Peptides against a protein of PDB entry 7Z53. Designs and how they scored, part 102

Target 1, 150 residues: chain A of PDB entry 7Z53
Amino acid sequence: PRIKNQADCIPFFRSCPACPGSNITIRNQINALTSFVDASMVYGSEEPLARNLRNMSNQLGLLAVNQRFQDNGRALLPFDNLHDDPCLLTNRSARIPCFLAGDTRSSEMPELTSMHTLLLREHNRLATELKSLNPRWDGERLYQEARKIV

## One batch from the design tools (peptide; made by RFdiffusion4, then SolubleMPNN)

Design b2_p24_4_s1 (from b2_p24_4, 16 letters changed)
Fold by OpenDDE base, seed 5:
Structure b2_p24_4_s1 (fold): chain B 150 residues (1-150), chain A 24 residues (1-24)
Amino acid sequence: as target 1 above (150 residues)
Amino acid sequence: DKLKKFFEDYQERVKNLLIPLRLL
């Protein structure tokens, strides 16, 4: 091990080794914090944020969507509820609050806004289909299974 | 309107990028 003094180490594990059964010499890593692929950009890495990103008004396992605007019936990212919303302060005439997403940069970069919106739509599509296939699943299971697929 | 147009264009680019991956 590179670190000799383990007594002062914080036991923080970001990844775990994943060994495919094949003779591949490349050691793959499984993300131990979020998922196999780091999806914290969509779902948040912190539990309070993750809960705020979910639609908790029903048991469909859906992510929260914008309540004021839609794109031809398609979901958009929900607005955040910031006390001193920098998006509102920057352009007071537009009156568009910052978006709530797993990545705070979603309100700064249109590319991220688009990607997060796509993944939000895909999650909600998957959760809806999973509900159709498994009517007895609760919202938590639907959310987690859809998240695993994304 | 600009954001909507950007989003539509971005979706198209993403679709085009994913097509080759789906053929594998």
Scores: peptide ipSAE 0.006, ipTM 0.330, DockQ to the pose 0.044
Fold by OpenDDE base, seed 2:
Structure b2_p24_4_s1 (fold): chain B 150 residues (1-150), chain A 24 residues (1-24)
Amino acid sequence: as target 1 above (150 residues)
Amino acid sequence: DKLKKFFEDYQERVKNLLIPLRLL
């Protein structure tokens, strides 16, 4: 039975099933993510999301960071701007919006949130160092090169 | 407030995750 108390639920959708060939006995799921190697959990699997995850206010090749909160000066994941934000709805007293990340699960598991935050910080560190080493690189190149290293 | 506590807990979790990563 479906949980009737919708206030305690987050709207989580399962991926569509995939049936490999004639084997109908083993249910797989369609992989909507790109490869792990490209770090799509941080950078996004889709171009629009990838752009939203970037700090486009400058040419430093940085990922976007939280504009409201910091960890003693260290970056946190930015908040998403969701209509009917499930993170806000599940705990109205906490008033914590969902985080924006390449992986939508970033707000579901603190471990993922932490890992994504670390990778975000590492990207931005790398981009900053790359800028120092290569002052003539534009933001796109800095972003891509940092992404390759991560 | 609750948000502050959340981020404090978050920070602690991040720190705890960093420890194993530093050992690699």
Scores: peptide ipSAE 0.006, ipTM 0.349, DockQ to the pose 0.038
Fold by OpenDDE base, seed 1:
Structure b2_p24_4_s1 (fold): chain B 150 residues (1-150), chain A 24 residues (1-24)
Amino acid sequence: as target 1 above (150 residues)
Amino acid sequence: DKLKKFFEDYQERVKNLLIPLRLL
């Protein structure tokens, strides 16, 4: 959809249809997320996204954090890299890109941004403590065990 | 500074949800 005035609108897109094959078809929406509460909003529902949400530069099992900003030494969500970033388009003066999280709505709702930030910090705290307790664990083991606790 | 202000605004708006962004 072409929005003429992007300053006054948040660009939302409708999901693809899922139409069961019958003579009387009800247009459903494809579920792009998990069907159960599994913290996929933090860790991602798909493997490529999950990998992008991780800090793969080391073997500490950490989630990726913002590389430009910190909150008094505390981690923030990393920025996404979107071609047509709706966060930048909606508020051009602030120049804050959308955050990268397991849930794409993380930048749309303050509650989600806050919760995802807290859970990211908690995961990284847990992974760090687990590494201290289990020095022989690799990054994958640390990540998975921290994820289980969260 | 802009991001800090952004998160401060978020913290203010979600105070009643008991989400202390800066406690963790």
Scores: peptide ipSAE 0.016, ipTM 0.425, DockQ to the pose 0.043
Fold by OpenDDE base, seed 4:
Structure b2_p24_4_s1 (fold): chain B 150 residues (1-150), chain A 24 residues (1-24)
Amino acid sequence: as target 1 above (150 residues)
Amino acid sequence: DKLKKFFEDYQERVKNLLIPLRLL
């Protein structure tokens, strides 16, 4: 190793390479944080975060939505609860906190905010439809099945 | 509302948004 003192190292982990196919010359990485489809932006990669992203007040399997604002009746991402919220500091006049999403970068650019909002709405739509089709399903099953579809 | 204004401000600063929020 080039650096002998581990205390001087920044703990970066390199993802394992995926098995190359016969014609794959590009190094692909194994996704160890999420399912085959990387939906960590919506659902989070850590259990505590994933729980915070869910609406746990009912058994509908829904993701948490903004409690202060709606977009013409449509859901928006919930706000995060940060001690020193950089979003509040960036635009003091707007007084809009950072959004809570599976990807902490969701508030860094509106494109991500839009994508996360879209997928949030889609998840909740799916969960709602799944509930209608399967009234006996609990919130966990609804959440997981909707997540699989997204 | 304040949130709408926030996003409008973003759109003013950022050109060529990939997915406009108004289309969501």
Scores: peptide ipSAE 0.015, ipTM 0.391, DockQ to the pose 0.038

Design b2_p24_4_s2 (from b2_p24_4, 14 letters changed)
Fold by OpenDDE base, seed 2:
Structure b2_p24_4_s2 (fold): chain B 150 residues (1-150), chain A 24 residues (1-24)
Amino acid sequence: as target 1 above (150 residues)
Amino acid sequence: SELERFFEEYQERVKNRLIPARLY
C-alpha cells in the first residue's frame, strides 16, 4: 500500500509496524513495501510464469521489463500476450494491454501495478549491484540472490 | 515524499488507463 503521509505507521508484518517521523527516507519506504508483500506477487508462484517474468536475453539475472514504454527512463512491467486481452476490451480508446506480473490483478488494481513496478525496479537494481560485486555470478545466481533480498 | 507523490501520480494514470511512459 501507498504511504500517504510520513506520520503513518508502516506495517512491517515480518516483524513489527514502524511509525516513522518526518525524516523517513525513500529507502525505508521501499523496505516497508517488501515487508508486507509476498514475493510471489512479483516473481510468480509457478515456475513457468516465473521464467516468463525474467529477462532471458542475457546473464544479468534481471526481470523482464516493458519493451515499448519507459516511465521517464524507468522500467515498467512487461505486457502480457493475451488472446482476448481484457484490458484492451474494457477501454478501446486507451489501447493499453494487461501487464504481465506474478498475478493477473496487477492490471486491475493501480496499487498493485505501482507496487509491482517498484519492486521490479528494485530487483533489477539489486541484480545489477550484485553483478558488480560478483562478476563471475551467472544470471541464475544473480536472479536468485536478488530475489532473496527483495 | 517523492515516493508518495510517485504512487499518487502513477495510480491516477493507471486508473485512467494511461501508460505513464514514453516510447523507447
Scores: peptide ipSAE 0.019, ipTM 0.425, DockQ to the pose 0.048
Fold by OpenDDE base, seed 5:
Structure b2_p24_4_s2 (fold): chain B 150 residues (1-150), chain A 24 residues (1-24)
Amino acid sequence: as target 1 above (150 residues)
Amino acid sequence: SELERFFEEYQERVKNRLIPARLY
């Protein structure tokens, strides 16, 4: 995946030979993290999960976003609805449930949470742009075309 | 790095500075 919108996201490429301002240790950590990210982590690998990750309330081809909170006006991952939510149990003071994503590790590793959030925003940006360019496309086509670009 | 800084800042926002989304 590639994050293209520099206004909303830090420029990101799935494979980057070097991170500006990073030493070898930091680079290796970031590269290791990004090397594991694929489409299934964002969109889900199974159809039931994939449907739950989508905003099916309209024909805009969007991924679902958090309905309770935003990050300075920008979208966050939606919360999951888990019985005995482990995220609530690990930090009772924060009272933040686990996020719903294509990979459960997104709730366990803050770096993955950040990356998945950025890719969520990028998908929705792309879907919105594609809708503007192709007004007759339905939500399924918008979703699939945006997914191909990410 | 810029990316590392972003992650750190984002983590702080998620944990301590969530902003309520518009409901209506």
Scores: peptide ipSAE 0.019, ipTM 0.460, DockQ to the pose 0.043
Fold by OpenDDE base, seed 4:
Structure b2_p24_4_s2 (fold): chain B 150 residues (1-150), chain A 24 residues (1-24)
Amino acid sequence: as target 1 above (150 residues)
Amino acid sequence: SELERFFEEYQERVKNRLIPARLY
């Protein structure tokens, strides 16, 4: 590791850039694309978190979406419920709390937020298509099959 | 955005993987 004593730093994991010295935008894109290979950032690596990221109100196998806002009719990530929400503290006028995602970093970088949003939409699209093709599948199967495809 | 375009293209590729279980 580049830093031997990680206790002195805020733990932040990122992919190694292919081109050292590239601008932050390009680097962020690489990190986002790398996370696409492992969709655990979207679905959560821990089972309790994974369940919280799902829409459990129906048997459609969907990920939870924002209940307050939409992006021109398109889904947004659900909000987290954090005590001392850092997103609210950063911009008090906007009153937009941190998003809930499989990776807590999703709200720290707009690029990651965008990626998670797109993957959320893709999962829900896939689950919807799978439901159409397989009407007898329950929510768990739809969720798992869509997750495998993503 | 470029990222959005990427995922739009990805969606088209993924559509071909949606095979109904009844075909088996």
Scores: peptide ipSAE 0.008, ipTM 0.319, DockQ to the pose 0.042
Fold by OpenDDE base, seed 3:
Structure b2_p24_4_s2 (fold): chain B 150 residues (1-150), chain A 24 residues (1-24)
Amino acid sequence: as target 1 above (150 residues)
Amino acid sequence: SELERFFEEYQERVKNRLIPARLY
């Protein structure tokens, strides 16, 4: 996307940018985002973080979602667990902790939060579909295969 | 673009409730 605020600009992270068509669907949007953003910002570049971003309570290969809030029935990023949570301090009335994402800046910039949220939803959609198509796949395989597609 | 609109709409819905004040 074209970022109007230059201060919010980030570089391309992939070698091959994708050009969506004139009619941008959700899938096209995801493709456009992944062409611009390294998926590691969604999944985490470090293994401990990557594990924390996953739903490990089942074998569905899902990323963890927020357990307190949804956006019109759609998933939101999970909250982090910080001792001194800067998000709670910034807006005390809202009482909303920082989001847990592969990129710690997700809670600072709504555009990044939106992008990560979309990719979260897409991953979980893909994992769910892959489970339906491949019932014998375990959670690890579902997660990895969905990650490769995103 | 459509993607920009999505970001703006999402921001409007959640910025004051779910996301702390944006840093510019």
Scores: peptide ipSAE 0.018, ipTM 0.473, DockQ to the pose 0.060; fails the geometry check

Design b2_p24_4_s3 (from b2_p24_4, 15 letters changed)
Fold by OpenDDE base, seed 4:
Structure b2_p24_4_s3 (fold): chain B 150 residues (1-150), chain A 24 residues (1-24)
Amino acid sequence: as target 1 above (150 residues)
Amino acid sequence: SKLKEFFESYQLDVLLRLIPARLL
């Protein structure tokens, strides 16, 4: 860097290109957060978040679902537990907290909420079917195998 | 009812109806 004293800098860093020697015209960055295909919008990019997204009350490998509401028996995203929850501020009368998902933006756009809900349902469907096919699998294996399929 | 208000406010209900039947 041109500036010698790094303490004077705002620490912004540009990601490395994914393929420096390729003939790809568009520069893509290396994903430093997650694997290439991980569905991190569903599962989170960090272990603590991933754990919070899981139903840890059983060994079914399921993602956590809303405990207060269902859509005609269908699962909804669980609520987050945010201090100063912006969703509670958006519609003060409804008092619906933000949804918890792997993508923190899940409640910013209804499209994201819907997609995350859909993928949550798909994961839980897969985990349920995998459990049926493999009754001896534990919750961790069910979760990981369902995640691989998603 | 409160959740319904949320769905209506964010048009979420319509989007969720587009979920394929196999996920129901």
Scores: peptide ipSAE 0.000, ipTM 0.292, DockQ to the pose 0.034
Fold by OpenDDE base, seed 5:
Structure b2_p24_4_s3 (fold): chain B 150 residues (1-150), chain A 24 residues (1-24)
Amino acid sequence: as target 1 above (150 residues)
Amino acid sequence: SKLKEFFESYQLDVLLRLIPARLL
């Protein structure tokens, strides 16, 4: 490692070993940073993107949702606002923009789009329930706690 | 698993429904 003195190191654990059941011969890794399911792709890796993915119009700690379309009343990913949107350029007849997500590949792979949509719905569900249980929590706390649970 | 619960709760129909909604 580049840091030779361990006293200068911050104790940081990205993963922990996991030995399922009585079988200690198979070693798996548990993500200690983002829990069992790594949902970091939904929230973005950079703070500016993370902020754009949030619904900042209220203090409910919600992620932003599509304002034009929904799935039988269920939330969909919001559209991005790109000057030269490749989704608009690839299919000029459909005129549908790319989706805004933590993973830029969400508009390229329907499987990722679906997974991001599910996690977005779950986050918003959790944030709503947390608000009901804790009416005095602000939007930032609701967002962070919901994110932690996801 | 938590992932399994997602699919059971929301159903994998998101894939089938999202594409038509995106193309409208």
Scores: peptide ipSAE 0.000, ipTM 0.281, DockQ to the pose 0.047
Fold by OpenDDE base, seed 1:
Structure b2_p24_4_s3 (fold): chain B 150 residues (1-150), chain A 24 residues (1-24)
Amino acid sequence: as target 1 above (150 residues)
Amino acid sequence: SKLKEFFESYQLDVLLRLIPARLL
């Protein structure tokens, strides 16, 4: 490796390479991300991930929040449950897992972590307000309507 | 402007402490 000191290295995973299937002999990248404009970084691009990002313990249409930490009563991103958690591997003494978000880069870039946290809070705020305005709405409708507004 | 309102409305003090802790 070019860098000899790896004490502060963050494990960063590149996208999988793809063959173009043409006469062009270049290495392509598989794009696993959507545009950030559609807020898929918060809600996930795939149904299984989207479900894991939701609070399914009630019918309030909320996103899942951290169960170990709060910011003065305000929500934080939930922790992921990775077998080989790179956040735990980077600093074993800290014992802080990676955050779970729609964007897999959330725990690699503090800027994204912050933005996703804010958008999670905004979604939950919207869902709560929508529930107060529409008491008959179920959790799925609340989630979808809040998602549309975000 | 809306993003600025988010940062003013939602404090991230705990988050700002947790992120460096996992990266150090």
Scores: peptide ipSAE 0.006, ipTM 0.291, DockQ to the pose 0.059
Fold by OpenDDE base, seed 2:
Structure b2_p24_4_s3 (fold): chain B 150 residues (1-150), chain A 24 residues (1-24)
Amino acid sequence: as target 1 above (150 residues)
Amino acid sequence: SKLKEFFESYQLDVLLRLIPARLL
C-alpha cells in the first residue's frame, strides 16, 4: 500500500537497487550509510557537509548548534538551509525546519535526532575541555582531537 | 540504566517536544 496523503509526508528516497548476483528475486539495496562507529553521521562523510556542521566563527573546534532553540542552555542540532524544506512542508504550523547533520535522516527519526544531539553535545564538551587543557591548540586540532575521542 | 542516566543528563525534553510537532 502507498500513502496517499503525500502532502503530510516527509519525502523518502529509496536507495539504489543492488543485484545479489544470484537468482534470488529479492531486491537488495545499496547501503549508502557509513558505519556508526566512525561517527560520520555526526561529522559528515563529505568535506562540504563536514564544514557546514562546524562552528567556523571561532577557533574552539565546536560543531554548529541551533540558533533558535536551546534546552536549558544545552545545544540542539542546527537547522538546515533547504529551499523546499520537507520538514516545513510536512507541518507548516510547527515551522520547524529539518535539522542539519551528517546523516540526512536526522530529522526523520527521533532516535537519530536524539543520538546526534547527544553526540554533538559530547563533542562540544570535549572540545571545550580540550581547549582548557591545551590553550595553544587551534580550532582544527581541537575539532580533530574531540572527534577522535567521540 | 546507564543509558537512561545519560539521556537524562543531556535533557532532551525540548527536543522531544519539537520533533513530534514537525513530523505530525
Scores: peptide ipSAE 0.009, ipTM 0.314, DockQ to the pose 0.064; fails the geometry check

Design b2_p24_4_s4 (from b2_p24_4, 16 letters changed)
Fold by OpenDDE base, seed 2:
Structure b2_p24_4_s4 (fold): chain B 150 residues (1-150), chain A 24 residues (1-24)
Amino acid sequence: as target 1 above (150 residues)
Amino acid sequence: DELERFFKEYQERVLLRLIPLRVV
């Protein structure tokens, strides 16, 4: 490999190519995300991921938050459970795993991490307020209504 | 301005790890 220091490497895999109906020379990539604006970067594009992003320990319709760390009392994205966590491997001293978000790139770009954190906080804020306004709503409805607003 | 500040501060505290995170 060209890069000798593998400890500094983050393993990235190329996406699968998309074959457009037109015989064009431009190599497109398969879009694995949802085809509409649904804030899938926050909520995930797939049901299993979406479920993992939710706080399922209660009926408050909240997204999962980090259980180890807070940002001055404010919620952070939960950690992912990666076998070979590139975030841990890149900076072992920090011992901060990659964040779990609807967009897997959340830990790759600071701007995305920040935005996802903000939107997570906003969702949870909204869900909390909605619960206050509608005490009879269950967790699923709270989650969906908060998601609609975000 | 607030959003920009948020991003910057968040990067410093969390991503750049200049400021330690508080254990929950």
Scores: peptide ipSAE 0.024, ipTM 0.498, DockQ to the pose 0.050
Fold by OpenDDE base, seed 1:
Structure b2_p24_4_s4 (fold): chain B 150 residues (1-150), chain A 24 residues (1-24)
Amino acid sequence: as target 1 above (150 residues)
Amino acid sequence: DELERFFKEYQERVLLRLIPLRVV
């Protein structure tokens, strides 16, 4: 999470415990993320999130980008629309929301934010190139083929 | 090395200066 004031509370939830079948009495937690390289950090692991991560306003198969900010003309991750946004709670004066990504941890570490931004840019680049090579492809096919390459 | 450079540049230009982000 983005913080500027250490006096502010950060609303996080603890993972549910995983029930082990072994004789080891050490608490494990349920894995809420995938254990393989499927780019779920970019595209989300659930359909509703995946739809929110897509630009559905056109047939270009693009991921959604930030509408308020750019990095010298380059795309940034879109902002999330959380009711109790931890980034807004920790940055009350700046009023900058958390980023929306397939991985909810996207705003917890600069490295994660950077990686997700890079992969978003790469997806959109690939989708754009695929559209150029295949003008008759619709947005769904462009999105899926770009996703397969990423 | 290239990825590390990207992370540093991105952090400097975006996360610290444009959209301030501090890690907990």
Scores: peptide ipSAE 0.029, ipTM 0.532, DockQ to the pose 0.063; fails the geometry check
Fold by OpenDDE base, seed 3:
Structure b2_p24_4_s4 (fold): chain B 150 residues (1-150), chain A 24 residues (1-24)
Amino acid sequence: as target 1 above (150 residues)
Amino acid sequence: DELERFFKEYQERVLLRLIPLRVV
């Protein structure tokens, strides 16, 4: 198993059940995600998360990037700020938090981490190019237009 | 495919150094 120490508790939160009717005995979860293709895995499905994923320090329309690490000068996903961070618990010596993305599973699967990293880089590339082409655009417009292209 | 190769290389180069992950 990936986690060798099974004595430690893993913080796992199960989705709330939907209550469609009294005669349904099968548990189903409440859908909290968007029902259309909108790259919500990158941008989040809720406004608070979407805001946290953005670089709000400027008007460039960029997504937030990792402030501690880079991949040969290339951006990485920012770290989350969880009170009980499962990634910190998994490897206490490394002290590496979970990544923050629109998809909460971004740190569970390396393929997802890689894909989200690529999409983050692409968004920021697009936003940068759009700013160059349209210097009068504000950060919100740059972000939304880059998001539409992604 | 090329994407799978990228994932493996990315994991080896970046993720294994940050978070112990396995490529399945």
Scores: peptide ipSAE 0.026, ipTM 0.513, DockQ to the pose 0.054; fails the geometry check
Fold by OpenDDE base, seed 5:
Structure b2_p24_4_s4 (fold): chain B 150 residues (1-150), chain A 24 residues (1-24)
Amino acid sequence: as target 1 above (150 residues)
Amino acid sequence: DELERFFKEYQERVLLRLIPLRVV
């Protein structure tokens, strides 16, 4: 339904059409508010969560990483700090807490865990490169610019 | 495209390593 009366419309655009090629008939949509790929699940939807997902110990604009485990030197998702951690209750011998991510389901589905880990690594890579190119940028700018590129 | 192939390969590599992490 096309709204004929635009007077009651708020001009809010959530997505834009994207055509990867001149001959491609498939209309893709990109998030108009964020990057080409909507990676909001990595950064959290609420400010307190978004802050907890960041490495606030420095001005490098990095996301927080796991402090106990690495993948052959590569970053993994940080653990959450839940009072009643359901991941610890499911396997008491493994003692592996739930992951901290923008999407709470990251600990439920390995596919989400892998995707979030990939995007976390890419963000941190981009933030590091941006810092090298722009030494005077602060951590907030580095984080936001890396987030835009992801 | 090349980016999609890279993403799939990277995802599979991460999955294979993270699944054991949750079990052990």
Scores: peptide ipSAE 0.023, ipTM 0.525, DockQ to the pose 0.048

Design b2_p24_5_s1 (from b2_p24_5, 12 letters changed)
Fold by OpenDDE base, seed 2:
Structure b2_p24_5_s1 (fold): chain B 150 residues (1-150), chain A 24 residues (1-24)
Amino acid sequence: as target 1 above (150 residues)
Amino acid sequence: EDDEILERLRELLEELEELLEELE
């Protein structure tokens, strides 16, 4: 389930009904879908990568987003910083580098890139909501709590 | 060409978002 209204969706636990009026069947389907997607694909399985995927410019617990491009104001995955970027080498005219994600294959399959993008947006949405509910939480806690929900 | 890649990505995102909305 997605949190639409802060007042209607507490507490934020995947295992519990978060929003009144939520369809349990639909909720379970969403949970199953997100559980099928390995969170490591979004957050990274290694600590150095995980740190690189985070927005370290503030204490909001956000994942990093693309600084060059947006989708009508919505976030896209950040670009990786590879010396020999295979995406650039494959299509020199396009000049679009590989995206940075928890899965190294993110740029190889546009479908995966899209999925990662959606989960990126969801994480940042959740982190924002958690910050609103818990204004005293620091970035680390916001990040971890949002990660648990995704 | 950059626009084409981004447009394709947007299309895929839209398709996935529609599927997710059906689950909400």
Scores: peptide ipSAE 0.036, ipTM 0.571, DockQ to the pose 0.043; fails the geometry check
Fold by OpenDDE base, seed 1:
Structure b2_p24_5_s1 (fold): chain B 150 residues (1-150), chain A 24 residues (1-24)
Amino acid sequence: as target 1 above (150 residues)
Amino acid sequence: EDDEILERLRELLEELEELLEELE
């Protein structure tokens, strides 16, 4: 389900981030997927990494996105800046370095990279909607609330 | 080379997005 109106929605948390008129079954299925992935792989389990994954250039509570590439205008994961980048050392990665995510294994499996990309987009979408619903919230609150919903 | 990798990533993303849309 999508956030439409805060006044008509229950509390913003992962278990039930929906409005009364939303389809709870759909959200449960989505939550099952995110549970399987473990959201810590998206946000990082350590504070320094978590900060590096955020867009700190504004107060919108967004995760950082790739600055070099987009997918038809849609966000991609930012690149990491590893010395002796293992992704660059493999034929499979060519000239594309490892992506920066909450887990160092993100670039080892394209499937994980794809999932993290989708969750990145979902977070930023949620943060944007939360900003619309709560214009006075700062970036920290937007980030935390969106993170709780994902 | 970059284009090939990005194309593969896009393909995977598209597949996952389709699956998610089917759940909605």
Scores: peptide ipSAE 0.044, ipTM 0.592, DockQ to the pose 0.047
Fold by OpenDDE base, seed 5:
Structure b2_p24_5_s1 (fold): chain B 150 residues (1-150), chain A 24 residues (1-24)
Amino acid sequence: as target 1 above (150 residues)
Amino acid sequence: EDDEILERLRELLEELEELLEELE
């Protein structure tokens, strides 16, 4: 879902050419990568979880981001709100609860957490760009369209 | 310890971003 040369690209569906003249092989590789990382891990397969993963404070179609920490202004995954949070129980001194993602494994494997974080950022980037292209789209439309691209 | 975890996460993100950049 990543588009390097944004100037020559139009964010659109994952299955469609977003960058005219771009290397189809590269796009296929990216698609394969995102397929390897199940999109359900990012967006959640169940509606209640999917809703919790979204930023519902605005109509920008964004995924929720961490409210406590950022990476030099860049988004991190939000924390979950688990009863008896296992991440906190494993290390009581570390005040880092489990991350909220489509798959609970995200908190068990930092590598997955990283991938989810990147896809979170990409989604929000796409949603933002789609908003600029389609200013009348509401949050639901932006979210769904961005999700299709990722 | 929180800082250490976040730092590790940042490192992993950086590594992953580099790998993704190489694919593009």
Scores: peptide ipSAE 0.049, ipTM 0.601, DockQ to the pose 0.046
Fold by OpenDDE base, seed 4:
Structure b2_p24_5_s1 (fold): chain B 150 residues (1-150), chain A 24 residues (1-24)
Amino acid sequence: as target 1 above (150 residues)
Amino acid sequence: EDDEILERLRELLEELEELLEELE
């Protein structure tokens, strides 16, 4: 349910002192998603994987996005670079190629892929907003702050 | 094949977004 009056409800949201203009509605959506999914599924629990999930081509703190496809201009998860893609070979997930995510299981269920895609988009949105609010922040700071909010 | 995959993904994303709105 949408919380409109802070005096009547005790909302749960992650504070963002660096982004006073953050959309609380969007934050509620993120909270709903992250209540079911560990953020490590999006960001990776291991450092090497986490780095591979990031866009390291700039200092914007973004997660990597698919370089081949977009959804009407909107970001999709990057594909994993697999020589023998089991997602295609075994007809898993309706023959969806394996996506690169924090959890390899994301490619086993299209529903998980979709959820991770939304979180990807939200992270990048947050990072972009944080960059606007804090132009001097580097990519690492932007990434970490956005990750904390998600 | 790629188009079919992307279309399926789009459908799932749309459904998920709608569900998120309902959870608000």
Scores: peptide ipSAE 0.056, ipTM 0.607, DockQ to the pose 0.048; fails the geometry check

